# Peptides against a protein of PDB entry 5EIB: the designs that were tried, part 7

Target 1, 366 residues: chain A of PDB entry 5EIB
Amino acid sequence: VDLEPGTMDSVRSGPFGQIFRPDNFVFGQSGAGNNWAKGHYTEGAELVDSVLDVVRKESESCDCLQGFQLTHSLGGGTGSGMGTLLISKIREEYPDRIMNTFSVMPSPKVSDTVVEPYNATLSVHQLVENTDETYCIDNEALYDICFRTLKLTTPTYGDLNHLVSATMSGVTTCLRFPGQLNADLRKLAVNMVPFPRLHFFMPGFAPLTSRGSQQYRALTVPELTQQMFDSKNMMAACDPRHGRYLTVAAIFRGRMSMKEVDEQMLNVQNKNSSYFVEWIPNNVKTAVCDIPPRGLKMSATFIGNSTAIQELFKRISEQFTAMFRRKAFLHWYTGEGMDEMEFTEAESNMNDLVSEYQQYQDATAD
Target 2, 366 residues: chain A of PDB entry 5EIB as posed
Amino acid sequence: VDLEPGTMDSVRSGPFGQIFRPDNFVFGQSGAGNNWAKGHYTEGAELVDSVLDVVRKESESCDCLQGFQLTHSLGGGTGSGMGTLLISKIREEYPDRIMNTFSVMPSPKVSDTVVEPYNATLSVHQLVENTDETYSIDNEALYDICFRTLKLTTPTYGDLNHLVSATMSGVTTCLRFPGQLNADLRKLAVNMVPFPRLHFFMPGFAPLTSRGSQQYRALTVPELTQQMFDSKNMMAACDPRHGRYLTVAAIFRGRMSMKEVDEQMLNVQNKNSSYFVEWIPNNVKTAVCDIPPRGLKMSATFIGNSTAIQELFKRISEQFTAMFRRKAFLHWYTGEGMDEMEFTEAESNMNDLVSEYQQYQDATAD

## One batch from the design tools (peptide; aimed at target 1 E129 P196 E345 N349)

Design b1_p9_5_s3 (made by RFdiffusion4, then SolubleMPNN; from b1_p9_5, 3 letters changed)
Fold by OpenDDE base, seed 3:
Structure b1_p9_5_s3 (fold): chain B 366 residues (1-366), chain A 9 residues (1-9)
Amino acid sequence: as target 1 above (366 residues)
Amino acid sequence: MRKAARTVV
């Protein structure tokens, strides 16, 4: 789905263009112009019914529909505005199905689009209410990983998207291979989301290794485990040491000792025990899939539900507030039929979410 | 569009 035809042409001409049904390419002509309101209320609203018809048709063809997975950007207009409109409409029609998202958070290090904080804040407001699980893939963190860890001097969207694809492949491993922990979206939500609004995940991937350092790095379970819990490997720009893990899932891939995985996972929990809440028993889940990712002998994917995720939302909120207090660019949104109150409500709900994460961070066992 | 360097991810 896109509000621009050129994206669809790029997908069709791509190496995987033939895996999609031609009728499942739904697209507009005008684009969203990086405006959430165009995505949500105008251009996106004109296209949404055509997308819902496709969603319904594909859902009816499923023997056992678990839910939906959306991949979108929160900085743009289409992914943010139309993406959240689609989430809302799908939630209304399928209230008993899991809504999962891969939500790419904007960063000034990656994009010069001035209105990204508005698009992100308005999107987060919708995601809080209408998703069951959201993987926060932060362009800030992706850029920093590319630059610092991968030693890329000038990270590209291709380099960032490579990290995204690895992460998405990692977190979906249990859904794609039988006999694993979190083998369905609902089981993942039950294990990862202790409170309905606290469904924003910090993903991570290992191994992350610069080309120059590959020959010096052993690909071992201890090194994967250590890197997976390193703050520098988080795909969300927050430090887990500034918060507490509510829940964690670790997905190992490749031929490895399950005993060694369990030992290393126990060791890392014990070493980092101060960064876990004590009142959620057995809050770390581990899965091992014998099938490695393509080109690696083994990998590990991290999913953290951490109260440190509030740092990501605070960053967006600060950027939002800096513009909104001056009513900068608001006329582009109000001109598409938005009220200024929707901005205030979205800001409030995101600040409430931050406060909720802080409350559970500070909570002790009674 | 420069092809994404195959970062060994």
Scores: peptide ipSAE 0.015, ipTM 0.491, DockQ to the pose 0.018
OpenDDE base, seeds 1, 2, 4, 5: peptide ipSAE 0.015, 0.010, 0.014, 0.015; ipTM 0.496, 0.397, 0.501, 0.471; seeds 2, 4 fail the geometry check

Design b1_p9_5_s4 (made by RFdiffusion4, then SolubleMPNN; from b1_p9_5, 3 letters changed)
Fold by OpenDDE base, seed 2:
Structure b1_p9_5_s4 (fold): chain B 366 residues (1-366), chain A 9 residues (1-9)
Amino acid sequence: as target 1 above (366 residues)
Amino acid sequence: MRKAARTVT
């Protein structure tokens, strides 16, 4: 789905364009102009019913519909505005299904789109209410991984999207291969989301290795485990050491010893015990899939529900407030039928979410 | 890597 035809043509002409049914390419002509309101109330609202017709058709063809996975950006107009409209409409029609998102957070280091803080804040408000699971993927964190860890001098969107695709493949491993922990979206939510609003995850993928160092790196369970828990490996620009893990899932892929995985996972929890909440017993889940990802002997994917994610929301809130206090660019949103109250409500809800994460960070077992 | 700000049209 896109409000711009050129994006769809790029997907269709791509190496995997043929895996999608031609009738499932739904697109507009005008785009959203990086405006959430165009995505949500005007251009996106004109297109949403045609998307829902496709969603219904595909849902009816499912033997067992678990839920939906949306991949979108929160800085743009289409992914943010139309994406959240689509989430709302799907949630209304399928209230008993899991809504899962891969939400790309904007960063001023990666994009010069001035209104991204508005689009992100308005989107986060919708995600808090209408999703069950959201993987927070920060373009800043992806850039930093590409530059610092992968030693790419000039990271590209292709390099960032490679990390996203590896992570998406990792977190969906248990859904795609039988006999795994979290074998369905609902089981994942039950294990990862202790409180309904606290469903924002910090993803990570290991191994991340520079091309020049690949030949010298052993792929071992200890090294994968250590890298997954490194703050520099998080695909959200938050330091887990500034918060506490509510829940963690680790998905190992490849031929390895389950015993060694369990030992290393226990060791990393014990070493980092101060960064876990003590009042959620057995809050770390580990899965091992014998099937490695393409091109690797083994990998590990990290999913963290951490109170440190509040750093991401605080950053967006600060950027939002800096613009909103001056009413900068608001006329582009109000001209599409939005009220200033919706901005204030979205800011408030995001600040409440930050406060909730802080409350559970400070909570003791007593 | 900065995307040029698309003008909100």
Scores: peptide ipSAE 0.012, ipTM 0.482, DockQ to the pose 0.020
OpenDDE base, seeds 1, 3, 4, 5: peptide ipSAE 0.007, 0.009, 0.011, 0.010; ipTM 0.523, 0.515, 0.484, 0.479; seed 3 fails the geometry check

Design b1_p9_6 (made by RFdiffusion4)
Pose (drawn by RFdiffusion4):
Structure b1_p9_6 (pose): chain A 366 residues (1-366), chain P 9 residues (1-9)
Amino acid sequence: as target 2 above (366 residues)
Amino acid sequence: PTKPARTVS
């Protein structure tokens, strides 16, 4: 789905472009120009019922639908504006299904548009209300990993998407292969989301590799465990050691000692016990899958529900406030008939989300 | 207005 028609061509000309159902391409003529109001209200509304027809059709041909997963950026107009409209319409029509999103957060290091904080805040407001799980993929973190760790002086979207694709493959492994833990979206959600609004996850993986060089050696289980908890391996630009984990899911892929995995996971939990909330006993679940990802014999994927994610929302909120106080470009949004109070409502909801993460960060079992 | 998030069960 895109309001921009040129997106259809690039996907089709891609390697697996012909595998998609031709009828499932739903596109507009113009597109939003980084205007969330266009995406949602104006233009997305024009296009949205066509998308829902396709969604309804895919759903009725499902033996037992688990739910939906949406990939989109929060910084633009279509993936953000229309994407959250689609989520709201799907929530109305399929209220008992899990909604899961892979949402990319904007960063000034990657994109040169100062309205992106507006678009992201209006979107975060919708996701807080309407999604069950959201993987926070931070362009800030992706750029820093490419620039500082992978030593790519000029990271491209291809460089960033290599990190995203490795992450998405890792976090959906328990859904795609036989296993006991978090095997479906609802079971994953019940294990990861103690409070409904706090459903923004920090993904990480190890090893971090630059695409096209080179290899190995394959990591030891200790090396995998330590790297997947490392702040430098997170896809969200937050220091996990600045907050506390409410829940964690760890996924080890490849051939390895299950016993050694158990020992190392127990090791990181009790050496660093102060970083795991004490009022959620046994809050770290571990899954092993025998099939490694491409190019690797061993890998680990980390999914964290950490109070440190408030750093991501504080950064967006600060940029949003800096722009919104001066009322810059606000007429671009209200020109599409959007209420200015929606900006204030979204800002307040995001700041409420930050306070809630801090409340549970300081909470004690006493 | 802000709407509440649902609880997953």

Design b1_p9_6_s1 (made by RFdiffusion4, then SolubleMPNN; from b1_p9_6, 4 letters changed)
Fold by OpenDDE base, seed 1:
Structure b1_p9_6_s1 (fold): chain B 366 residues (1-366), chain A 9 residues (1-9)
Amino acid sequence: as target 1 above (366 residues)
Amino acid sequence: MVKAARTVT
């Protein structure tokens, strides 16, 4: 789905364009112009019914529909505005199904789009209410990984999208290979989401290795475990040491000892015990899939529900507030039928979410 | 300018 035809042509002409049904390409002509309101109320609203018709058709063809997975950006107009409109409409029609998202958070390090804080804040407001699971994939963290860890002097969207694809492949491993922990979206939600609004995940992937160092690095379970819990490997720009893990899932892939995995996972929890809440028993879950990712002997994928994720939302809120106090660019949104009150409500709900994470960070067992 | 995605292998 896109409001621009050129994106769909790029997907169709790409190496995997043939895996999608031609009738499942739904696209507009005008684009959203990086405006959430165009995605949500005008251009996106004209296209949404055509997307819902495809969603219904594909849902009816499923033997067992678990739910939906959306991949979108929060800085743009289509992914943010139309993406959140689709989430709302799908939730209205399928209230008993899981809504999962891969939500790409904007960063000034990656994009010069001045209105990204508005698009992100308006999107987060919708995601808090209408999703069950949201993977926070932060362009700031992806850029920092590419630059610092991968030693890329000038990270590209290709370099960032490779990290996204590795992470998405990792977190979906249990859904794609039967007999694993969290083998369905509902089981993942039950294990990862202790409170309904606190469903924003910090993903991570290991190994991350620069091209020049790949040939010298042994892939071991201890090294994967250590790298997976390193703050520098998080795909969300927050430090887990500034918060507490509510829940964690670790997905190992490749031929390895389950005993060694369990020993290393116990060791990392014990070393980092101050960064876990003590009042959620058995809050770390581990899975091992014998099938490695393509091109690797083994990998580990991390899913963290951490109160440190509030740092990401605070960053967006600060950027939003700096523009909104001046009413900068608001006429582009109000001209598409938005009220200024919708911005205030979205800011308030995101600040409430930050306060909720802080409350559970400060909670003790006593 | 969306710079084209090079596969990070």
Scores: peptide ipSAE 0.000, ipTM 0.432, DockQ to the pose 0.020
OpenDDE base, seeds 2, 3, 4, 5: peptide ipSAE 0.007, 0.000, 0.007, 0.000; ipTM 0.444, 0.360, 0.449, 0.369; seeds 2, 3, 4 fail the geometry check

Design b1_p9_6_s2 (made by RFdiffusion4, then SolubleMPNN; from b1_p9_6, 3 letters changed)
Fold by OpenDDE base, seed 4:
Structure b1_p9_6_s2 (fold): chain B 366 residues (1-366), chain A 9 residues (1-9)
Amino acid sequence: as target 1 above (366 residues)
Amino acid sequence: MTKAARTVT
C-alpha cells in the first residue's frame, strides 16, 4: 500500500515483485507530502476502503488468522497517517486479532524532513491504543550501527533497510518454522507484554560485523549473546542500562548447542541482573531454530521490552514540543481538517506512556 | 528451558 504509484512500481520491478498478487497493490496518485493529516484524514481516507477490501479477502482465505503485521515509517505521511488509519480500521473490524507493527522511528541523522516529530507523535498516540506489539526500529540507532559498527562512512537507506530486513527475518523466525517458542503472535504478546500499553520492543540482531572484520570474527554462541545484549547493538536508540527489562526474548538460529545457549543466556542475565525487574519471574525466553539465516552459519535476534525505551519517546517529545510551542508548520495539518487539540492529546498520551515506563522501572518487589 | 525446533527435513 502506498499513496504514491512509484513505490509500487519499484516493488513490482524488484527481485521479489512476483511474490505479491497484482490485485494486492493498492496505491494513490498524490502522496501524503510527509503530512500525517493527508495520510489519515484526506488522501489516505479516500484509499482506505480499497485496502480494507483486500485485507478482508486475504483474511477470509486464511485457514487460521492470527493477526496482522504492518511495516511503516512514522516520519512520512503515508506510513504514519495512512498506516495508523489502517491499524485503527483493522482493529475495529478484527478486535480479537493481534496487531503487530514494525514501526520505523524518524531521526534527524537520516532525514531532513522537519515535520517528522509531528508525524511520529501523532502515530505513537495511535500505536499505544491500537497495537498489541510494536517493534521500534529507530533510524537513529540504525544509522549509528551502520556508522560505528559496520564502519559505513555514509550510511544509505539501503544499508538501514538491510538491518531492518535482518531484524524482521529474525523476530518472525518463530512464526515461520515449527516447534519454536512464541510460535504465534498471541503467545509472543503473552510472554512479552506484561501491561497492555507497554508493548514497544527494542529489537536487535547479531552478528553485526564490518565487511573488513568478518574474516577475523568467530561466530560463537558467547559472542552472539554478548553482542545481542550490547547497547550499541540495539535497533532502538536507548541504553538498556538506563532502564530495566520487563521481558526479553532471544531467538538463536543455526546449528548450535542448546546447552551452550542456556549457559550463555543464564550468564548474561546474572551479569546484567540489575537491569532486569525482579518481580517478573522467568522474564527471559530463549528459542533455538536449527535453520540459519541465508549467508550466516548462526545468528541471534533480540526482542527486549525495556523501560529504557522511554529515551526514544522523550527524544521525539522534545523535538515535537520545540516545534509545537511555536505552532511551526501546524497550518499544513489544520488545513487537512485536523484540530490543534489532537496534537496536545498525542503529546499527552506519549508523555503518560513515558511516565508509566518510569513507574515500572522504579517499582520494587513487595 | 530453551524450546528447540528441529526442522523436520
Scores: peptide ipSAE 0.007, ipTM 0.485, DockQ to the pose 0.023
OpenDDE base, seeds 1, 2, 3, 5: peptide ipSAE 0.007, 0.006, 0.000, 0.005; ipTM 0.485, 0.443, 0.351, 0.438; seed 5 fails the geometry check

Design b1_p9_6_s3 (made by RFdiffusion4, then SolubleMPNN; from b1_p9_6 with P1M S9T)
Fold by OpenDDE base, seed 2:
Structure b1_p9_6_s3 (fold): chain B 366 residues (1-366), chain A 9 residues (1-9)
Amino acid sequence: as target 1 above (366 residues)
Amino acid sequence: MTKPARTVT
């Protein structure tokens, strides 16, 4: 789905364009112009019914529909505005199905779009209410990984999207291969989401190795385990040491000893015990899949529900507040039929979410 | 490559 036709032509001409049915390409002509309100109330609202017709048709063809996975950006108008409209409409029609998102967070290091803090704040408000699971993929963290860890002097969207695709492949491993922990979206939610609003995940991937160093690194279970818990390998720009893990899932892929995985996972928990909440027993889950990702002998994917994710929301809130106090660019949103009250409600709900994460960070076992 | 600043039009 896109509000621009040129995006669809790029997907169709790509190496995987033929995996999608031609009738499942739904697109507009005008685009959203990086305006959430155009995505949500005007251009996106004109297209949403045509998307829902395709969603219904594909849902009816499923033997067992678990839920939906949306991949979108929160900085743009289409991914943020139309994406959250689509989430709301799917939630209304399928209230008992899991809504899962891969939400790309905007960063000034990657995009010069000035209104991204508005689009992100308005989107986070919708994601808090209408999703069950949200993977926070932060363009700032992806850029820093590409530059610092992968030693790329000038990171491209291709380099960032490579990390995103590896992470998405990792977190969906249990859904795609039989006999794994968290084999369905609902089991993942039950294990990862202790409180309904606290469903924002910090993903991570290992190994992350520069092209020049790949030949010199042995891939071992201890190295994968250590790298997954390193703040530098998180796909969200948060330091886990500034918060506490509510829940963690680790997904190992490749031929390895389950005993060695369990020993290393126990060792990393014990070393980092101060960064876990003490009042959630057995809050770390581990899965091992014998099938490695393409081009690697082994990998590990991390999913963290951490109170440190509040650092990401605080960054967006600070940028939002700096613009909103000056009423900068608001006329572009109000001109599409939005009220200034919706901005204030979205800011309030995101600040409430930050306060909730802080409350659970400070909570002790009584 | 930074996405060019698409002006909100």
Scores: peptide ipSAE 0.011, ipTM 0.476, DockQ to the pose 0.021
OpenDDE base, seeds 1, 3, 4, 5: peptide ipSAE 0.006, 0.009, 0.009, 0.010; ipTM 0.440, 0.484, 0.522, 0.487; seed 4 fails the geometry check

Design b1_p9_6_s4 (made by RFdiffusion4, then SolubleMPNN; from b1_p9_6, 4 letters changed)
Fold by OpenDDE base, seed 2:
Structure b1_p9_6_s4 (fold): chain B 366 residues (1-366), chain A 9 residues (1-9)
Amino acid sequence: as target 1 above (366 residues)
Amino acid sequence: MVKAARTVV
């Protein structure tokens, strides 16, 4: 789905364009112009029913519909505005199904789009209410990984999207291969989401290795375990050491000893015990899949529900507040029929979410 | 030219 035809033509002509049915390409002509209101109330609203017809048809063809997975950006008008409209409409029609998102957070290091803080804040408000699971994929963290860890001098969208695709492949492993922990979206939610609003995950991937160092690095279970808990390998720009893990899932892939995985996972928990809440027993879940990702002998994917994710929301809120206090660019949204109150409500709900994460960070086992 | 997705993983 897109409001621009050129993106759809790029997907269709791409190496994987043939995996999608031609009738499942739904697109507009005008785009959203990086405006959430165009995505949500005007251009996106004209297209949403034709998308829902395709969603219904594909849902009816499923033997067992677990839920939906949306991949979108929160900085752009289509991914943010139309993406959250689609989430709302799908939630209304399928209230008993899991809504899962891969939400790409904007960063000034990656994009010069000035209105991204508005689009992100308005989107986070919708995601708090209408999703069950949201993977926070932060362009700031992706850029920093590409530059610092992968030693890429000038990271590209192709380099960032490669990390996104590796992470998405990792977190969906249990859904795609039989006999795994978290084998369905609902089991993942039950294990990862202790409180309904606290459903924002920080993903991580290991191994992350620069091309020049790949030949010298042995892939071992201890190294994968250490790397996936390192703050430098988190796909969200927050430091887990500034918060507490509510829940963690680790997904190992490749031929390895389950005993060695369990020993290393116990060791990393014990070493980092101060960064876990003490009042959620058995809050770390581990899965091992014998099938490695393509091109690797083994990998580990991390999913963290951490109170440190508030650093990401605070960054967006600070950028939002700096613009909104001056009403900068606001006329582009109000001109599409939005009220200033919708901005204030979205800011308030995101600040409430930050306060909730802080409350659970400070909670003791009484 | 399809930019080959550089597998940097």
Scores: peptide ipSAE 0.007, ipTM 0.444, DockQ to the pose 0.017
OpenDDE base, seeds 1, 3, 4, 5: peptide ipSAE 0.008, 0.005, 0.006, 0.005; ipTM 0.460, 0.377, 0.439, 0.392; seeds 1, 5 fail the geometry check

Design b1_p9_7 (made by RFdiffusion4)
Pose (drawn by RFdiffusion4):
Structure b1_p9_7 (pose): chain A 366 residues (1-366), chain P 9 residues (1-9)
Amino acid sequence: as target 2 above (366 residues)
Amino acid sequence: SRPNKSAIF
């Protein structure tokens, strides 16, 4: 789905472009120009019922639908504006299904548009209310990993998307292969989301590799465990050691000692016990899958529900406030009939989300 | 705070 028609061509000319159902391409003529109001209201509304028809059709041909997963950026107009409209319409029509999103957060280091904080805040507001699970993929973190760790002086979207694809493969492994833990979206959500609004996850993985060089050695289980908890291996630009884990899901892929995995996971939990909330006993679940990802014999994927994610929302909120105080480009949004109070409502909801993460960060069992 | 329409709650 895109309001921009040129997106259809690039996907189809891609390696697996012909495998998609031709009828499932739903596109507009213009597209939103980084205007969330266009995406949602204006233009996305024009296009949205066509998308829902296709969604309804894919759903009726499902033996037992688990739910939906949406990939989109929060910084633009279509993936952000229309994407959250689609989520709201799907929530109305399929209220008992899990909604899961892979949402990329904007960063000034990657994109040169100052309205992106507007678009992201209006979107975060919708996701806080309407999604069950959201993987926070931070362009800030992706750029820093490419620039500082992978030593790519000029990271491209291809460089960033290599990190995203490795992450998405890792976090959906328990859904795609037989296993006991977090095997479906609802079971994953019940294990990861103690409070409904706090459903923004920090993904990480090890090893971090630059695409096309080179290999190995394969990591030891200790090396995997330590790297997957490392702040430098997170896809969100937050220091996990600045907050506390409410819940964690760890996924080890490849051939390895299950016993050694158990010992190392127990080791990181009790050496660093102060970083795991004490009022949620046994809050770290571990899954092993025998099939490694491509190019690797061993890998680990980390999924964290950490109070430190408030740093991501504080950063967006500060940029949003800096722009919104001066009312810059606000007429671009209200020109599409959007209420200015929606900006204030979204800002307040995001700041409420930050306060809630801090409340549980300071909470004690006593 | 505003509520979530979570399918698990």

Design b1_p9_7_s1 (made by RFdiffusion4, then SolubleMPNN; from b1_p9_7, 3 letters changed; failed a check: a repeat of another design)
Amino acid sequence: MKPSKSAIF

Design b1_p9_7_s2 (made by RFdiffusion4, then SolubleMPNN; from b1_p9_7, 4 letters changed)
Fold by OpenDDE base, seed 1:
Structure b1_p9_7_s2 (fold): chain B 366 residues (1-366), chain A 9 residues (1-9)
Amino acid sequence: as target 1 above (366 residues)
Amino acid sequence: MKESKSAIF
């Protein structure tokens, strides 16, 4: 789905364009112009029914519909505005199904789009209310991984999107292959989300290795485990040491000893025990899939529900407040039918979410 | 930012 035809033409002409049904390409002509309100109230609202008709048709063809997975950006207009409109409409029609998102957070290191803090804040407000599980994929963190870890002097969208694809492939492993841990979207939510609003995840992937070092690096279970818990490997720009893990899932892929995985996972929890809440028993879950990812002998994918995610929301909130206090660019949103009150409500709800994470960070076992 | 093919792996 897009409000611009050129994106859909790029997907169709791509190496995987033929895996999608032609009738499932729904697109507009005008685009959202990086405006959330165009995506949500005007151009996106004109297209949403055509998307819902496709969603219904595909849902009716499922033997057992678990839920929905949306991949979108929060800095743009289409992914943010129309994406959150679609989430709302799907939630209204399918209230008993899981809503899962891969939400790409904006960064000034990646994009010069001035209104990204508005689009992100308005989107986070919708995600808090209308999703069950949200993977926070932060362009700040992706850029820093590309530059610092992968030694890419000038990261590209192709480089960032490769990290996104590896992470998405990792976190969906338990849904695509036989296993006991998180075998469906509902079990993932039950294991990862102890409180309904606290459903924002920090993903991570290992191994991350620069091209110059790949040939010299042996892949071992200890190295994967250590790298997966390193703050520098988080796909969200948060330091887990500034917060506490509520829940963790680790997905190992490839031929390895389950005993060695369990030993290394126990060792990393014990070494980092101060960064876990003590009042959630068995809050770390581990899966092993014998099928490695393409091009690797083994990998590990991390899913963290941590109170440190508040650092990401604080960054967006600070950028939002700096613009909104001056009413900068607001007329582009109000001209599409938005009220100024919707900005204030979205800011308030995001600040409440930050306060909720802080409360559970400071909570101790009695 | 530039559009290009990644070769991370």
Scores: peptide ipSAE 0.013, ipTM 0.540, DockQ to the pose 0.019
OpenDDE base, seeds 2, 3, 4, 5: peptide ipSAE 0.000, 0.011, 0.007, 0.006; ipTM 0.375, 0.431, 0.439, 0.396; seed 3 fails the geometry check

Design b1_p9_7_s3 (made by RFdiffusion4, then SolubleMPNN; from b1_p9_7, 4 letters changed; failed a check: a repeat of another design)
Amino acid sequence: MKSSKSAIF

